# Designs tried in a protein design run: peptides against a protein of PDB entry 3NZW. Part 250

Target 1, 212 residues: chain A of PDB entry 3NZW
Amino acid sequence: TTTLAFRFQGGIIVAVDSRATAGNWVASQTVKKVIEINPFLLGTMAGGAADCQFWETWLGSQCRLHELREKERISVAAASKILSNLVYQYKGAGLSMGTMICGYTRKEGPTIYYVDSDGTRLKGDIFCVGSGQTFAYGVLDSNYKWDLSVEDALYLGKRSILAAAHRDAYSGGSVNLYHVTEDGWIYHGNHDVGELFWKVKEEEGSFNNVIG
Target 2, 222 residues: chain B of PDB entry 3NZW
Amino acid sequence: QFNPYGDNGGTILGIAGEDFAVLAGDTRNITDYSINSRYEPKVFDCGDNIVMSANGFAADGDALVKRFKNSVKWYHFDHNDKKLSINSAARNIQHLLYGKRFFPYYVHTIIAGLDEDGKGAVYSFDPVGSYEREQCRAGGAAASLIMPFLDNQVNFKNQYEPGTNGKVKKPLKYLSVEEVIKLVRDSFTSATERHIQVGDGLEILIVTKDGVRKEFYELKRD

## One batch from the design tools (peptide; made by RFdiffusion4, then SolubleMPNN)

Design b2_p27_6_s3 (from b2_p27_6, 18 letters changed)
Fold by OpenDDE base, seed 4:
Structure b2_p27_6_s3 (fold): chain B 212 residues (1-212), chain C 222 residues (1-222), chain A 27 residues (1-27)
Amino acid sequence: as target 1 above (212 residues)
Amino acid sequence: as target 2 above (222 residues)
Amino acid sequence: MQLYVPNEKQQEVLKRRKELEAEFKAK
């Protein structure tokens, strides 16, 4: 898996691959690794598929309950804390989760929290999470600027996942791309890695380790 | 061949069509190299036009299917005989599986039916309840042999339009029920030839708006 | 994303369960 999220002047970019594996077996190329919790809040999934899918879905329910009880959308901080508290209760039990809670509230603005099954909860501007994270960081860090245009930021997110998909055997399939703004998240499509690879190679003259 | 689960052998296969879905399984039950039964059905009609199979450790599979059938009954009781939708069934099964997260049902679960729009639906589950809706899925002993074939024949992977120099993919289209049945039969016939844990018989459950139909075909008995 | 695969310890547990099932069926 390779997931990433970063803040920039235009909000948040979230990009994830779609491969699931069972050992050396590619189980799926079409897994949804982003949960759309509400129109303003996203969760990303890395690690154990069932752990992430089950508990982030549960988180979605908790966020909805908060909205119903408090008559206000849950904050990104509070949502991430709920998940963090949950996984902390299971610490040592064997859960495998690496997640980013990304969203916008009027109070917080665009916000990203990293939460993992070790009990770590971090607020930050840039995170790459998964087995391909180092490959994604290589591209993302090299090109990241706060002042990126929305177009450039979207491309950078997509391109970083592509790099990871190319080098990490456990990442691939497609890139799912999101842009989070004050008006909520916007889905920017599913991009097949195979097609995207050749397009990018041709346009950039990159990936010269592969003969076309 | 990769087999991550202790199992009683066998293979299952689901394919979703436009207005139908199929779930098929061989009828061989085996422990190690000993055939326990040549006819032990593992694909079940669970009511509400939902068919289910949990392939792997047979005791776990039977237990899971039984629990799901009970869940369907309770759903009817609690909701004035409302039909359980396939997506709700998938969520229910996730909870059944994840409820044993630390002592899992060692099975690969597939369900098939129609979604609320009348479109064919196949859901597959890992042993602890992660699930995905897909057009096709093979599970069990010969899944590694069959799934690549399904990728090619159902999802048209690595197929291109003639004369395009490999630049234009073959367009996706739904297969007819006859085409799907042929693919299922070919898949199991081929798997039987190469895998000792697959054979004896093939049972196919076809779900349409008119209900569940069953077909049976003989497989190699060696 | 990783689907569940039993580790060595879990495989042993599964093996034991299968043995117990076989014993039960034999009675």
Scores: peptide ipSAE 0.373, ipTM 0.865, DockQ to the pose 0.278; fails the geometry check
Fold by OpenDDE base, seed 1:
Structure b2_p27_6_s3 (fold): chain B 212 residues (1-212), chain C 222 residues (1-222), chain A 27 residues (1-27)
Amino acid sequence: as target 1 above (212 residues)
Amino acid sequence: as target 2 above (222 residues)
Amino acid sequence: MQLYVPNEKQQEVLKRRKELEAEFKAK
C-alpha cells in the first residue's frame, strides 16, 4: 500500500494505490483505500483492510452524529481524535491501521492528521503512509512546493503513487486521486498504473530502467 | 496445540453479468485428504434475490449463512417487508464478520444478486469483513488457479486488440448467461484436474430479475 | 486483506519528519 496526502495553497491532495494483498497473493487490484467519510472529510486506509474500512465507516457515523447534535460540521481535529481514541481503546488487541484524516474546515483550513493503531496522532503538511511510502516521499519531497497549482499538485500526487507502485511490490493497480477544498472533496478519477506508467515515461522521459 | 479451525476445502466462484449474477460452488467437502461428502451444497438462496456462500471451515460458513438468513428475516420485520438490497446485505455481512474480529469466521464469503438498478452484483469478503464489489471473484482452495483465469476471461486482462502492438486493450463487455455458465464450468473442470479439494459436483445459482434458478453439473469424482 | 502499515522504523521516520517540519517553521 501507498497512500499520501499533502497540503498546498489550493487545499489538500490525497492519492492512493488500490492493491490489496494476502501474503504474496494479490487479493485485489481495485480496492478503494479512500473512505469518503462525508462530503468534506476523507480517510485513507493502510494496514488491515477490514479494520480501516469498518472503523472509518464507523467514524462517518460519529461525524454525522456530531453534526446532528452540534448543528455544525465536525472539525478535522475532532474527527481524527475520535478515531484515535477508538483505536487506543483497542491498543494491544491487534488492530492494524495507518490512516490519514483529511478535510477542510473554515476554522482549521486544510488539515491532515495521521492516525495509527499504536495511538499516534500527528498533524502535518505532508504524509506518505504504507509499504511504498519511502518511494512516494522520494518524488513528493523533491517536487513539493506550497505554491503548486492545483493541476501540478494533482499530478505530483499521482506521480508519487506511480513511483511507489513501480518499486513496491505491495502497491499497484491504480491511483485514486482526490482534491480537498473548503467546498469539499473532488474525485479526480481512477488511473490505471500500467497505462499511467507508459504515459508518464513518454512525457517525462522517466523510468529509463524499463525498455518500452 | 488446539486449533479451533478446520479446512473443508472446496471452491466458490461469483460472476456478475449485465442483468444477472451467478454464484457457483463445488459440492466436495473434505478434511485433509479424506472426502467427507461428495454432495454438500455450499451456495444458498437467502431470499430477496440474494445468494450467498461462505467457503473454508464449513462449520463457520454454515453459522454465518444462518445468521445472515436470520438477519434478512429481521430486516423484513423491522422495515415492513422491504426487500434487502444487495449493498445493504453486504454491509450487514460485514458487521456479522467484524463482530467476530478477534475470533473470525474462517471463511471467504461471496454474495451475488442484482443491484438497485437491476445490474448484476458480486460482493466478496475477507474473513474479518472487508468487502468489495467486483465483476468476478473466486474463493476457496482453488481460488489461486481460477482467479487468474477469470481476470483473463471476464476482465480481459492481458488481452489486446490485434495489430496494435499491445497498445490497445480489449474493450470490456458483459458476457451472456451462457458464456458465464460456460466459463464457470470450464473453471471448475480445470480446477478439479489440478486440485484434490475440488470435485464431485458443481452447483450454480443464477440470479435474474425473475428469481434464482439452480443448475447442477457433475465433476470428476477423483 | 492487508494494506500494509508502516513498521516501527517507518513510524519513527514519520515522527522525525514532523519534528523537522516543525523546526523549519519555527526558524
Scores: peptide ipSAE 0.200, ipTM 0.783, DockQ to the pose 0.112; fails the geometry check
Fold by OpenDDE base, seed 5:
Structure b2_p27_6_s3 (fold): chain B 212 residues (1-212), chain C 222 residues (1-222), chain A 27 residues (1-27)
Amino acid sequence: as target 1 above (212 residues)
Amino acid sequence: as target 2 above (222 residues)
Amino acid sequence: MQLYVPNEKQQEVLKRRKELEAEFKAK
């Protein structure tokens, strides 16, 4: 798995691969590792698929309850805290989760929290999470700027996941790409890694270790 | 050391068509190298045009299917006999599976039906309740033999248009019910030849807007 | 079914990176 999220002048980019594995077996190439919690809030998935899927869906319900009770959208801080508190209650039980909660509120602006099953909760501008995270960081850190255009930021997110998919055996399938703005998240499509690889190689003159 | 899980072998396979879905399973039940039964169906019509199979440890599978059937019953009771949608069924099954997160059902679960738009739907579950809607999925003993075949024949993986130097992929298209049944039969016939835990009989449940149809085919009884 | 969760070492790297980023911003 490789997931990433970063803040920039245009909001948040979220990009993830879609491969699931069971040992050496590729269980799926089409897993949705982004949970659309609500129109303004995304959760990413790494670790146990069931743990992430179940509890991030549960989180969505909690967020909705908040909105109904408080008559306002839940903050990203509060949403991430709910999840963090939940996993902390299960500490030692064997949950496996590495998630990013990404969203926008007027009060907070674009916000990213990292939450994992060890009880860690971190606010930050850039996170890569998964077995391919170091590969993604290699590309992302080398090209990241706050002042990226939306187009360049989307490409950078996609390109970073592609790099991870290329080097990490546990990452691959496709890239799912999101842009989070004040108006909510926008899905920017599913990009097959096989097709994307050759396209990028040709256009950039990159991946020269592969003779195509 | 106490092992609460058995393995009864078998294989299941789901394929979604445009306006239909199929869920198939062999009828062999085995423990280790001993055949317990040559005809023990493991694919069930659960009502509301939903078919279900939970393959692996048969006791867990039967328990899960029974619980789901009960859930369907209660759903009708609570919602004035409203039909349970396939997506809602998937969510319900997730809760059933994840409810035993720390002592899981040792099964690979697949359900098939029609979505709210009348399109074929197949949902696959891991033992603890992660689920995904897919066009096809094999589960059980011979899943590793069948799934690559399905990738090639249903999703047209590694197939390219002739004369394009491998640059143009074969376009995705839905298969007819006849084509799907043929693929299912070929899959199980081949699996039976290479896996001792698969054989005896093949039961295919076909879901359409008109309901569930069952077909049965003999497999090798070795 | 497993999606990869960062191991302890990777988590440490993430924490360290966050610290370095904070130091950089403070500067």
Scores: peptide ipSAE 0.132, ipTM 0.742, DockQ to the pose 0.102
Fold by OpenDDE base, seed 2:
Structure b2_p27_6_s3 (fold): chain B 212 residues (1-212), chain C 222 residues (1-222), chain A 27 residues (1-27)
Amino acid sequence: as target 1 above (212 residues)
Amino acid sequence: as target 2 above (222 residues)
Amino acid sequence: MQLYVPNEKQQEVLKRRKELEAEFKAK
């Protein structure tokens, strides 16, 4: 798995691969590793698929309850804290989760929290999470700027996942791409890694380790 | 060391069509190298046009299917006989599986039916309840043999249009029920030839708007 | 095979957003 999220002048970019594995077996190439909690809030999945899917779906329900009770959208801080508190209760039980809670509220602006099953909760501007995270960081850190255009930011997210998919055997399938703004998240499509690879190689003259 | 799990072998396969879905399974049940039964059905009509199979350890599979059938009954009771949708069924099964997260059902679960728009739907589950809607899925002993075949024949992986120098992929299209049944039969006959845990009989449940139809085919018994 | 066309998914998101916004404004 490779997931990433980063803040920039235009909001948040979220990009994830879609491969699921069971050991050396590719279980799926089409897994949705982004949970759409509400129109303004996203959760990413890394680690155990069931743990992430179950508890982030549960989180969605808790967020909805908050909205109904308080008649306001839950903050990204509060949503991430709910999840963090939950996994802390299960600390040592064997949950495997590496998640990013990404959203935009008027109070907070664009916000990203990293939450994992070890009880770590971090606020930050850039996170790559998964077995391919180091490969993604290599591309992302080299090209990241706060002042990126939306187009360039989207491309950078997509390109970083592609790099990870190329080098990490546990990442691949496709890139799911999101842009989060104050008006909510926008889905920017599913990009097959195979097609994307050849396109990028041709356009950039990159991936020269592969003889085209 | 005590092992609470067994392996009863077998293989299951789901394929979604445009307005239908198919869930198939062999009827062989084994323990180690001994055939327990040559006809032990493992694909079930659960009502509300939902078919289900949980393949792996048969005791766990049977328990899970029974619990789901009971869940369907209670859903009708609580919601004035409302039909359980396939997506809601999937969520329900997730909760059943994840409820035993720390002592899982040792099964690969697949359900098939029609979504709320009348389109074929197949959902697959891991032992602890992660699930995905897919166009096709193989599970069980011969899944590793069949799934690549399905990738090629259902999803047209590695197929290109002639004369395009490999630049244009074969377009995705829905298969007819006849084509799907043929693929299922070919998959299981091939699997039977190469895997000792697959054979004896093939039961196919076809879900359409008109209900569930069942077909049976003989497989090799060796 | 994508289960959801990106356009269909986006439309659903927009619909849900409008519904949610309406609920908050009515408060």
Scores: peptide ipSAE 0.037, ipTM 0.748, DockQ to the pose 0.011

Design b2_p27_6_s4 (from b2_p27_6, 18 letters changed)
Fold by OpenDDE base, seed 4:
Structure b2_p27_6_s4 (fold): chain B 212 residues (1-212), chain C 222 residues (1-222), chain A 27 residues (1-27)
Amino acid sequence: as target 1 above (212 residues)
Amino acid sequence: as target 2 above (222 residues)
Amino acid sequence: MFLYQPNEKQQEILKRREELEAEFKAK
């Protein structure tokens, strides 16, 4: 798995691969590793598929309950804290989760929290999470600027996942791409890694380790 | 260390069509190298036009299917005989599986039916309740043999339009029920030849708007 | 179990980042 999220002048970019594995077996190439919690809040999934899918779906329910009770959208901080508190209760039980809670509220602005099953909760501007995270960081960190255009930021997110998919055997399938703004998240499509690879190679002259 | 799990072998396969879905399974039940039964159905009509199979440890599979069937009954009771949708069924099964997260049902679960738009639907679950809707899925002993075949024949992976030098993929299209049945039969026939835990008989449940029908085919009895 | 394969070194990296952030806030 490779998931990433980063803040920039235009909001948040979220990009994830879609491969699920069981050991050396590719279980799926089409997994949705982003949960759309509400129109302004996303959760990413890395680690155990069931743990992430179950508890982030549960988180969605908790966020909805908050909205109903408080008549206001839940903050990114509060949503991430709910999840963090939950996984902390299960600490040592064997949950495997590496998640990013990404969203936009008027109070907080664009916000990213990393939450994992070890009890870590971090606020930050850039996170890559998964077995391919180091490959993604290699591309992302090298090209990241706060002042990126929306177009360039989207491409950078997509390109970083592509790099990870190329080098990490546990990442691949497709890239799911999101842009989070004040008006909510926008889905920017599913990009098959195979097709994307050849396109990028041709356009950039990159991936020269592969003969086309 | 005591192993609470057995492995009863077998293989299951789900394929979604445009207005139908198929869930198939062999009828062999085995422990180690001993055939327990040559005809033990493992694909079940659960009502509401939903078919289900949980393949792996048969005791766990039977327990899970029973719990789901009970869940369907309770759903009808609580919701004035409202039909359980396939997506709601999937969510329910997730909760059943994840409820035993730390002592899982040792099964690969597949359900098939029609979605709310009348389109074929197949959902696949891991032992602890992760699930995904897919066009096709193989599970069980010969899943590793069958799944690549399904990728090629259902999803047209690695197939390209002639004359395009591999640049244009074969377009996706729905398969007819006859084509799907043929693929299922070919898959199980091939699997039986290469895997000792697959064989004896093939039971296919076909879900359409008109209900569930069953077909049976003989497999090799070696 | 299907896995999304977390990085084993992830915690080390995150810990280091947290330390750096703490140092920055203390300046």
Scores: peptide ipSAE 0.067, ipTM 0.750, DockQ to the pose 0.112
Fold by OpenDDE base, seed 5:
Structure b2_p27_6_s4 (fold): chain B 212 residues (1-212), chain C 222 residues (1-222), chain A 27 residues (1-27)
Amino acid sequence: as target 1 above (212 residues)
Amino acid sequence: as target 2 above (222 residues)
Amino acid sequence: MFLYQPNEKQQEILKRREELEAEFKAK
């Protein structure tokens, strides 16, 4: 798995691969590793598939309850704290989760929190999470700038996942791409890695280690 | 060493069509190398045009299916006989599975039906309740043999349009019910030849807007 | 169990869990 999120002048880019595995078996190439909690809030998934799906769905319910009770959208800080508190209660039980809670509120602006099953909760501008995270960081860190255009930022997110999919055996399938703005998240499509690789190779003249 | 889990073998397969879905399973029940039964159905009509199979440890599978059937009954009771949608069924099954997260049902679960738009739907689950809607899924003993075949024949993986020098992929299209049944039969006949835990009989449940139809075919009995 | 393969640290936790489960079954 490779998931990433980063803040820039235009909001937040979220990009994830779509491979699920069971040992050496590719269980799926089409998994959705982003949960759309609400129109302004996303959660990413790494670790145990069921743990992530179950608890991030639960988180969505908690966020909705907050909105109903408080008559205001939940903050990214509060949403991430709810999840963090939950996983902390299960510390030692064997949950496996590496998640990013990404969203926009008027109060906070574009915000990213990293939350994992060890109880770590971090606010930051750039996170890559999963077995392919180091590969993604390699590309992302090398090209990241706060002043990226939306187009360049989207491409950078997509390109970083592609790099990870190329090098990490546990990442692949496709890239799901999101842009989070003041008006909410925008889905920017599913990009098959098989097709994307050759396209990028041709356009960039990159991946020269592969003969094609 | 106490092992609470058994493995009763078998294989299941789901394929979604345009306006139908198929869920099939062999009828062999085995422990280790001993055939317990040559006819033990493992694909069930659960009502509301939902078919379900939980393949692996039969005791766990039966328990899970029973719980889901009960869940359907309760849903009707609580919601004035409202039909349970396939997506809601999937969510329900997730909760059933994840409720035993730390002592899981040792099964690979597949359900099939029609979505709210009348399109064929197949959902597959891991033992602890992660799920995904897919066009096709094989589960059980011979899943590793069948799934690549389905990738090729249902999703047209690694197929290209003739004369395009491999540049144009074969377009995705829905298969007819006859084509799907043929694929299912070919899958199980092939699996039976290569896997000792698959054989004896093949039961296919076909879900359409008109309800659930069952078909049965003999498999090799060795 | 299906995985969205975690990082090395999380992988170690999963491995340890599997080992413990195996040991329990062996007892």
Scores: peptide ipSAE 0.348, ipTM 0.821, DockQ to the pose 0.155; fails the geometry check
Fold by OpenDDE base, seed 1:
Structure b2_p27_6_s4 (fold): chain B 212 residues (1-212), chain C 222 residues (1-222), chain A 27 residues (1-27)
Amino acid sequence: as target 1 above (212 residues)
Amino acid sequence: as target 2 above (222 residues)
Amino acid sequence: MFLYQPNEKQQEILKRREELEAEFKAK
């Protein structure tokens, strides 16, 4: 798995691969590793598929309850804290989760929290999470700027996942791409890694280790 | 050491068509190298045009299917006999599976039916309740043999249009019921030849708007 | 089914990055 999220002048970019594995077995190439918690909040999935899918869906319900009770959207901080508190209650039980909670509120602005099943909760500007994270960081860190255009930021997210998919055997399938703004998240499509690879190779002259 | 799980072998296969879905399973039940039964159905009509199979440890599979069937009944009771949608069924099954997250049902679960638009739907589950809607899925003993074949024949993976030098993929298209049944039969026939835990009989449940139809075919008994 | 489990090393890296980012912003 490779997931990433980063803040920039235009909001948040979220990009993830879509491969699921069971040991050496590729269980799926089409897993949705972004949970749309609500129109303004995204959760990413790494670790156990069921753990992430179940609890992030549960989180969505909790966020909805908050909205009903408080008559306002839940903050990213509060949403991430709910999840963090939950997984902490299960600490030692064997949950496996590495998630990023991404959203945009007027109060907080664009906000990213990393939450894992060990009880870690981190606020930050850039996170890559998964077995391919180091490969993603290699590309992302090298090209990241706060002042990226939306187009460039989207490409950078996509390109970073592609790099990880190329080098990490546990990452691949496709890139799902999101842009989070004050108005909510926007889905920017599913990009097959195979097709994307050749396109990028041709356009950039990159991936010269592969003869095409 | 005590192992609470057995492995009863077998294989299941789901394929979604345009306006139908199929869920198939062999009827062999085995423990280690001993055939317990040559005819033990593992694909079930659960009502509301939903078919289900949970393959792996048969005791767990049977328990899960029974619980789901009960859930369907309760759903009707609570919602004035409203039909349970396939997506809602999937969510329900997730809760059943994840409810035993720390002592999982040792099964691969597949359900098949029609979505709210009348399109064929197949959902697959891991033992702890992660699920995905897919066009096709194989589960069980011979899944590793069959799934690549399905990738090629249902999703047309690694198939390209002639004369394009591999640049244009074969377009996706829906398969007919007849094509799907043939594919299922070929898959199980092939699996039976190469896997000892697959054989004896093949039961196919076909879901259409008109209901669930069952077909049975003999497999090798070796 | 697994999507990669976070490990201690990963957590350490994340924490370190947070610290570096904070330091950079303070600078």
Scores: peptide ipSAE 0.118, ipTM 0.763, DockQ to the pose 0.112
Fold by OpenDDE base, seed 3:
Structure b2_p27_6_s4 (fold): chain B 212 residues (1-212), chain C 222 residues (1-222), chain A 27 residues (1-27)
Amino acid sequence: as target 1 above (212 residues)
Amino acid sequence: as target 2 above (222 residues)
Amino acid sequence: MFLYQPNEKQQEILKRREELEAEFKAK
């Protein structure tokens, strides 16, 4: 798995791969590793598939309850805290989760929290999470600027996941790409890694370790 | 040493068509190398045009299916006999599975039916409740043998248009019910030849807007 | 169990979980 999120002048980019594995077996190439909690809030999934799906779906329900009770959308800080508190209650039980809660509220602006099953909760501008995270960081860190255009930021997110998919055997399938703004998240499509690889190689002249 | 889990073998397969879905399973039940039964159905009509199979440890599979059937009954009771949608069924099954996260049902679960638009739907689950909607899925003992075949024949993986020098992929299209049944039969016939835990009989449940139809075919009994 | 493969730290958690499950199944 490779998931990433980063803040920039145009909001938040979220990009994830779509491969699930069971040991050396590729269980799926088409899994959705982003949960759309509400129109302004996303969660990413890394770790145990069931743990992530179950608890992030549960989180979605908690966020909806908050909205109903408080008559306002839940903050990214509060949503991430709910999840963090939950996983902390299960500390030592064997949950496996590495998640990013990404969203926009008027109060907070564009915000990213990292939450994992060890109880770590971090606010930050850039996170890559998963077995391919170091590969993604290599591309992302080298090209990241706060002042990226939306187009360049989207491409950078997609390109970073592609790099990880290329090098990490546990990442692949496709890239799911999101842009989060004050108006909510926008889905920017599913990009098959096989097709994307050759396109990028041709356009950039990159991936020269592979003969086309 | 006591082991609460067993492995009763078998294989299941789901394929979604345009306006239908199929869920198939062999009827062999084994323990270790001994055949317990040559006809033990493992694919069930659960009502509301939903068919279900949970393959692996048969006791867990039966328990899970029973719980789901009960869940369907309760859903009707609580919601004025409203039909349970396939997506809601999938969510329900996730909760059933994850409720035993620390003592899991030792099964690979597949359900099939029609979505709210009348399109064929197949959902697959891991033992602890992760799930995904797919066009096809094999589960059980011979899943590793069948799944690549399904990738090629249902999703047309690694197939290209003739004369394009491999540059144009074969376009995706839905298969007819006859084509799907043929693929299922070929899959199980092939699996039976290569896996000792698959054989004896093949039961196929076909879901359409008109209901659930069952078909049975003999497999090798060796 | 299907995995969205985590980083090395998360992998350790998964490994521990698998070991616990295996132990439990063996009881």
Scores: peptide ipSAE 0.186, ipTM 0.788, DockQ to the pose 0.154

